Peptides against a protein of PDB entry 6GMG. Designs and how they scored, part 268

Target 1, 331 residues: chain A of PDB entry 6GMG
Amino acid sequence: DSDDRVTPPAEPLDRMPDPYRPSYGRAETVVNNYIRKWQQVYSHRDGRKQQMTEEQREWLSYGCVGVTWVNSGQYPTNRLAFASFDEDRFKNELKNGRPRSGETRAEFEGRVAKESFDEEKGFQRAREVASVMNRALENAHDESAYLDNLKKELANGNDALRNEDARSPFYSALRNTPSFKERNGGNHDPSRMKAVIYSKHFWSGQDRSSSADKRKYGDPDAFRPAPGTGLVDMSRDRNIPRSPTSPGEGFVNFDYGWFGAQTEADADKTVWTHGNHYHAPNGSLGAMHVYESKFRNWSEGYSDFDRGAYVITFIPKSWNTAPDKVKQGWP

## One batch from the design tools (peptide; made by RFdiffusion4, then SolubleMPNN)

Design b2_p21_4_s3 (from b2_p21_4, 11 letters changed)
Fold by OpenDDE base, seed 1:
Structure b2_p21_4_s3 (fold): chain B 331 residues (1-331), chain A 21 residues (1-21)
Amino acid sequence: as target 1 above (331 residues)
Amino acid sequence: SSQIEQELETYKQSHLAKLAS
């Protein structure tokens, strides 16, 4: 199936996009037209438009992950992930709630766990942390200065992240970012970098040694955020899809949405960019489409997934892949 | 589910291949 993937052709640098198709709060277009928009709006390096390279077009061709990949400059590692879980709601619903007609106990517990996650609060936490990191980056010219600034900011805010181990993804994320080390990127200067956010949807029931019920209906205890910090241990995420509950049913392994560094304070007005599938114009799947969705449409997710995480990474400030304002669609 | 979700689901039913890594 992966053999049908095709790299989209190059688009002339000055080619303007065709209009996007608006649909129920989303804007949709074919991948080639997104490349045109990307070159006009997001391609700028040091203020100059760039043609999307063959490598970047290759990354993009992978679908939803490709959109995040081309804009972040690296394949998602998902190490610095945040979520929000209402434990009291979960316990109360388990105790006082009842399975729906025809719903198994395992299905009920999985559903209640899914519903106990708050996507908006998870996103807000990631934005809060990204803001702290950006303040720590602003005047830091080496990693040591960045880490010192970060610790001071966390102490001033009485943030539980100040108690994280030095080896935690929270403290190591910058040094593990390839673009930070690149000469034309950060050049090992934290002040040249900024924090950005993307989101991943995935399945909780990925443990092959667990019960079939957990694989089918979710693991209520998996991928919960740590109290106080909101950090999610993503080490057990192996991109394993939900198990079928009926013959012929199939689920996909993940979805990715790109937010970047938008400054819009209202979460509902933020724009999330994502793709449907890998680009296969001559295959059964067809051409890849790119969607620009509002937060509500993105965070709703699909039945394929019962977890959402908001992940922080870094890009050079000289890149325009994460502007302060994102306009939905074209024009 | 929104009508858009149904449209997207149509693409899923055919075989949404997101990169398995």
Scores: peptide ipSAE 0.024, ipTM 0.638, DockQ to the pose 0.081
Fold by OpenDDE base, seed 3:
Structure b2_p21_4_s3 (fold): chain B 331 residues (1-331), chain A 21 residues (1-21)
Amino acid sequence: as target 1 above (331 residues)
Amino acid sequence: SSQIEQELETYKQSHLAKLAS
């Protein structure tokens, strides 16, 4: 019950974190200890450490989405999302493959679709686009200059995104970022902003008008990236979880992982920060834990989800919530 | 706030439990 959610208390600005513990190849800690780390490492505004505000602690307390929320400065809108789907693999497996023993046709098709997504290529596409955006931001002092730069960069790379409408999430993302307009943020200066990345895991079978099989086993045609651009239409993502396939089975609605703006070229070495659930220290769920996972651990996901999207948003360069290097765990 | 809480109401499972299962 969301009513059991508690906002973690304030931590002294100079309080150092306790050591993280390993968990399934991840670094894990309780949310209060993550706040301590966050204040030491990620809290900096204009080079100065900041205590996590009550508002930020409240955002964080919402769990996995809270990690992305506090670091991006806004609740995820997920509008500028990328993925990679191997259409040839999908078609081939459907044609030449067969259901496993006890697997229904719908279950087989859903599984094949899930397996046809390439998480690494999806992530790489988002990084590629973020890099293009960052180049466009560097010397742009108004939105018009940014958009002009962006179009030029896309043209130079022969990128299909150059054909997107001016109102598309791709071109409108910056202007729709609250921190871009804030005096202490971007102050309407694109050169003060940088592109950052987070990931969302979710269920494809969210259409209530579709078959029960799609809701249980996935919709093979849903949330595929557009050819050439890699853009995923996220408008139909309503945070609806997978339908149970057996009595007593239940699934969660989503998972969020924060990447930021790490410069590590090897995807396998990148660190993804996420939470397990909302903070309920006095409830059945218990205290929220924060995980820092390598890409392999993050991208594996859970059976709750059959889609992964990599989303681009923007933060002020004056924030240190997306540093070039993220160290897993503490110390 | 109410809208966000509604969206998150179904998020009731621990990742630890999922990883351990």
Scores: peptide ipSAE 0.029, ipTM 0.735, DockQ to the pose 0.340
Fold by OpenDDE base, seed 2:
Structure b2_p21_4_s3 (fold): chain B 331 residues (1-331), chain A 21 residues (1-21)
Amino acid sequence: as target 1 above (331 residues)
Amino acid sequence: SSQIEQELETYKQSHLAKLAS
């Protein structure tokens, strides 16, 4: 029950973290210890270490989304999302492939669709776009200058995003970022902001008006990226979990992983930070744990999900929640 | 399911474990 959620207590600013526990290529710790690490490494505003506020601790307490929430400064809107889908592979497998023994047609189609997404290419696309945006931000002191720079960068790269509508999530993302407008944030100055990336895992079969099979096994046509741009329409993502395939089975609604603005060129070496569930130390779920995973571990996802999107948002450059280098675990 | 999923499944038993909105 979500009513069992508890806000983690404040940690002294000077308290050092305990060592993380390695687990299946991940580094794991309890949420309280993550707060300690966060304060030492990620809390800096204008170069000054900060104690995680009660509000931030409350955000964090919501689990995986809480990690992205506290580091991005806002609840994820997921509007500027990217993915990569191999349409040829999908079509060919549907045409020439066969269901496995005991696999229904719907299950087969859902699986083939899931397997037709390329997580690495999706991530790389988001990084590419974030890089373009960062170049556009660098010397832009108003939104108009930013948008002009962005258009020029896209034109130079012959990027299909140049054809997006001015009101699209791509062009409106900056202006819709609360921290951009904050006096101690961007202060309406694009050059004070930087693009950051997080990922969301979710279920494709969320349409309640669709067949039960799609809700159980996935909707092969849902949440595909647009050709050329890689943009995913996330408007139909309502945080609805996969439907049970058997009595008593239950699935989680989503997972979020925080990447930020790491400069590591090798995707496999990038670190993704995520949580398991809301913090309920006195409840059945127990204390929240935070995981720092390599890309391979993150991108594998869970059977709960058949889609992965890589989302771009913005934070002030004065924040250290998205450093160039992220070290897995502690020390 | 993978070994990783089996281990972590204990932490993902409810859709209420995460913020719904």
Scores: peptide ipSAE 0.025, ipTM 0.657, DockQ to the pose 0.098; fails the geometry check
Fold by OpenDDE base, seed 5:
Structure b2_p21_4_s3 (fold): chain B 331 residues (1-331), chain A 21 residues (1-21)
Amino acid sequence: as target 1 above (331 residues)
Amino acid sequence: SSQIEQELETYKQSHLAKLAS
């Protein structure tokens, strides 16, 4: 069944997409139609439309991660991740709150931890940092200049990120971006790159050495952002899903949503693009569908996940996979 | 590609499990 993944066929470059369908406040379409939209709207390199390559279509076929993969140009590494966690809320709720009827202590703690994350603030932090990075990139023609600019920007803002180690994902993210090194990409010129954002939903209770309760109900201490910086250590995220609480129950291991570099100031109006599952038109899962969701719908997530991270990566400015404005659906 | 496929295996299985339930 897992072998039923199929690469979507090529779509003619000038083929217009069919109208998207509304789905619970989202715009939904089949993957082939998304390819059509992508070619019309997002495919541009140096202002010219491009047909989605076979490689790109193959990446896309992997589902939710495929959308981020195609648009970012690389498989997500998730190294530069941000979140917001209200420590005071967490402590107060643990102290003063009570488990619901039938709720175990572990379930209660897991829920309280989940609820102590603020998705909007996490997203805002990522946007703030991306903005700082973009300013640092703007006139930097080598990595050294970029890093110097970045440090200056952080110092001016009294940002705790200024104290990060030089080997931190924060400072190493650009140099570790394949498209930065590509001749037709950044060509080692930071000023040709821009910061972009995607989001990952995942489960906190991934430590197999931990208690079964943590695997079932979440690990309240896992994947918290560092104070001041908002950085989340993602090194322990190994795409392990939530453990079943009942026989036959299964959870998905992650979800990815692509934001890019939208300039919409209102978080609630931002559009997040994601897929439901891998493309299996001849299998039980069926064809992959792509969703364009507003932030509210994206950030709501599923019970499969108790963490959301907002990740910064980089793409060449010549790519149009992260435009200033994303229109939901078609037309 | 093999590494990526391995990382996605649990995702694929989870989808199948949900459909079966």
Scores: peptide ipSAE 0.025, ipTM 0.710, DockQ to the pose 0.708

Design b2_p21_4_s4 (from b2_p21_4, 13 letters changed)
Fold by OpenDDE base, seed 1:
Structure b2_p21_4_s4 (fold): chain B 331 residues (1-331), chain A 21 residues (1-21)
Amino acid sequence: as target 1 above (331 residues)
Amino acid sequence: SDRIKEELETAYQSHLDKLAS
């Protein structure tokens, strides 16, 4: 019941966080303590700490999407999404593999499709594209210059993204970023912006007009990346959860994880920040908790989801919500 | 917004259980 959601109270700017606790290979803390850490580490605008505003605290209170929301500065639109799918593995496993004991054909096909996605390669593709975008942004002082730089970079690398339509989310993402237009943000200057990454987990079987089997076990053909570009069409993602396969079973509709712009070359050592549920300290769900997970823990996801997308957006360079290095927990 | 609230309705208890596993 979303009516139980409460906005966490303000924390004094100079209040230090309490220690995080280890939790199943990740660092965990209550949302109020994360606010304290955020103010000390991530809140900086032009090098100065900022108290998390009431609006930002309200965004954060929405749970798993809240961390990405507060750090990116906007509710996720998920329009510029990347993934990696091994078509050969998928075809070979369908042809030569066998359902497990008690597994239906539909369940088998859904599982094989899920396992044919490579989360690490999807993440690496997003990082590659973000790097290209950052090079294009570096000395561009208007959008036209940025787009010209971007096209040149793609041509030099023989990247299939060079063939995308001008109206594609790939080319329109910057102009559609609110913080790009803000005076204290980008101020319409691309060189003041940088590309950042977050991830979304979701269910493939969302088409209500499809078979019940696809809704229960996944749609093997849905939300695959385009060959060459790695772009995923997210237009049919309506935040619909997996259908239950047994009475009383329920699934979560999505999960979000914030990466930002870490420079760690080893994907396994990157840190992903995410939340569990909306903040309901007086309700049945209890207080919201924030987790800082390594890539392995994040990318594994839940049985609730069979798709993972890595999404690019932009933030002003003056924000410190996406530092080069992220450390788990406190101290 | 009301739209955001609607989109965020989910089985959060199951989410907690999965985090603990």
Scores: peptide ipSAE 0.051, ipTM 0.758, DockQ to the pose 0.331
Fold by OpenDDE base, seed 2:
Structure b2_p21_4_s4 (fold): chain B 331 residues (1-331), chain A 21 residues (1-21)
Amino acid sequence: as target 1 above (331 residues)
Amino acid sequence: SDRIKEELETAYQSHLDKLAS
């Protein structure tokens, strides 16, 4: 019940966090302790630590999406999303593969589609694009200069994104970022912004007009990346969870993981920050917990989801919510 | 894990309800 949600109280700026604890291969802590870590490590504006504001604490209190929300500065729009899909593998397995014992045809097709996505390649594509964008942002003092730089960078790399429409989320993402327009943010200066990455896990079978089988076992054709660009059309993602396959079964609608702008070249060593449920210390769910996972644990996801998208957005360079290096847990 | 799944399931639906209101 959302009525049980509580905004975590303010934490003193200089309060050090308690040690994190291991939890299913992740580093775990209660939300209040994450706020303490956040203030010590990620809160900096122009190099100065900041207490997490009431507004930020309220955002955070909403659970997994709250972690991405507070660190990106806006509720996720998920418009600039990337993934990698092996079409040849998919077609081959559908043609030559067989359902497992007890597996329906629809379940087989859904599973094959899910397995045809490569999370690591999807993540790498997003990182590649973010790198291109960051180069384009550098020394660009208006949007026109940024866009020109971006097109040049893409042309140099022979990237199919250069052919995207000017109205594409790819080209419009910066101008649609609130912090870009803020005086203390980008102040309409692209060179003051940097690209950052988060990930969303969700269910493909969200079309209520489709077959029940697709809603239960996945829609093999939904949310595939466009060839060449890797862009995923997220317009049909309405946060609808997987349909139950048996009475009493339920699935969660999404999960969000914050990566930011880590420079670690080995994907397996990157850290992803996410939350469980909304903060309800006086309710049945209890206090919200925050998890810091390595890529392996994050990318595995849950059976609730059959899609993983890697999304690019922007934050001011003056923010420290996306540092080059992220350490898992505390100390 | 099943524990995490259950926690996520309840939390996110409640959040969406908040946004819809």
Scores: peptide ipSAE 0.025, ipTM 0.666, DockQ to the pose 0.065
Fold by OpenDDE base, seed 5:
Structure b2_p21_4_s4 (fold): chain B 331 residues (1-331), chain A 21 residues (1-21)
Amino acid sequence: as target 1 above (331 residues)
Amino acid sequence: SDRIKEELETAYQSHLDKLAS
């Protein structure tokens, strides 16, 4: 079925988008129309509007991850991920709570773990760290200067991230960003880059050597943020979906939402851009649609997922894929 | 490319149903 994927055709550079359609608190449109909007709003390089390239359109055609892919400029690696987990709540609920009627112990523990994550606090932590990084980037013209600035910023804030190893994704993320090294990107100049954020929803029970219950109902111990830093070890995320609990049941392996670098202070008013599925206009799935959702709609996720991570990466400041303000829909 | 495609194959069928509900 994946063979039905088609790269959306090019859209004329000056083609204006058709109006988006409101859908379940979101703004929705077909992928081709998103390309039109993208070209008008997000395509700018050094202030100049650009047509979405064939490569970019191909990336986009992969669905939810495609939106993050085209806007970040790389396939998500998810190495620098943050979340917030209330350990006390988790322990207390496990100790004092009980399974609901018909709920197994494994279901109960999985649910309690899921509910112990705070999406808003996780997002806020990522924004906080991104801000620190941006300050460190601002006047740094080589990686050494950036790292020194970063350490100073962390020390000033007494942030636990200052204790991370030099090889940590936290410190290595910039150097591992392809666009940082590109001549027309960062050109190895940190001050030409900025931190951006996207989110991934995924399933905790991905360990094939674990119990079936964990694969079906979640692994309460998996993908927790480290205390103090909020860093999530994403190394065990292999895009394995939740295991079916009944015959015929199927779950999605992940979802991605693009935030970028919005400056809106109210999390609830931030806009998250994501896609539904790969573009298959002549297939059973149909054309890909792009959604612009408010944080509430995005952070709710699906029962397919029990983890949400907020990931930091970098893009050149010359790109407009992560503007300060994102307007939902069109016009 | 093939790896990415493989990783994405199982992801998308259920999105339609969930977003439409």
Scores: peptide ipSAE 0.056, ipTM 0.763, DockQ to the pose 0.366; fails the geometry check
Fold by OpenDDE base, seed 3:
Structure b2_p21_4_s4 (fold): chain B 331 residues (1-331), chain A 21 residues (1-21)
Amino acid sequence: as target 1 above (331 residues)
Amino acid sequence: SDRIKEELETAYQSHLDKLAS
């Protein structure tokens, strides 16, 4: 019961974390211990450690979205999302492939669509765009300068994003970031901000007007990236979980993983931080746990989801929630 | 893992709580 959610207590600023433990190839710890790590490693504002505030601890306590929430400084809006889809593979498999034994046509098509997404290429696209944005931010002291720089960068790279509307999530993302406008954040100075990345896993079959089969097995046509840009229209993502295919079966509505701004060139070596469920230490669910996964483990996702998107947002450079290097676990 | 999957199933309710707050 969600009524069992509890905000984790404050941790002393100088308290060091206990060691993390291995968990299915990930580093895992209880939320309270993650707060300790966060305060030591990620809490810095202008180079000074900060105790996680009650508000931040409350955000964190919401579970799988909590890590992304506390580190990005805002609840995920998911507007600027990227993915990669292999259309040729999809068409070829549909044409030449066959359903597995006991697999319905709808299941087959849903599975083929899911498998036609390339998580690594999607992630790479987001990183590419984030890099372009960061270059545009670097010497821009107002939004107009940022946008001009961005357009120039896109033109130089012959990037299809240059054709996006001025009101698109791509161009409006910065101005719509609360921390950009904050006095102690960006203070309306783009050069004080940097692009960061998180990922969302979700279900494609969310259209209630579509067939039951699509809701159960996926909508092969839903949430595909636009050609050239890689942008995914997330407007139809309403956090609706996969429909059960058998009695008693249930699926989660989403998962979030925080990447930030790691500079590791090898995608497989990047670390993704995420949570399991809301913090309920006195409830049936128990305490929230935080996981630090390598890209391989994160990108695999669960059967609950058939889509993965890599989302760009912004944080002040003065925050250390998105360092260049992230280390799994503790110490 | 199946264990983590089961734990993540609570995300739906957690999200609703946020919206209601």
Scores: peptide ipSAE 0.025, ipTM 0.666, DockQ to the pose 0.077

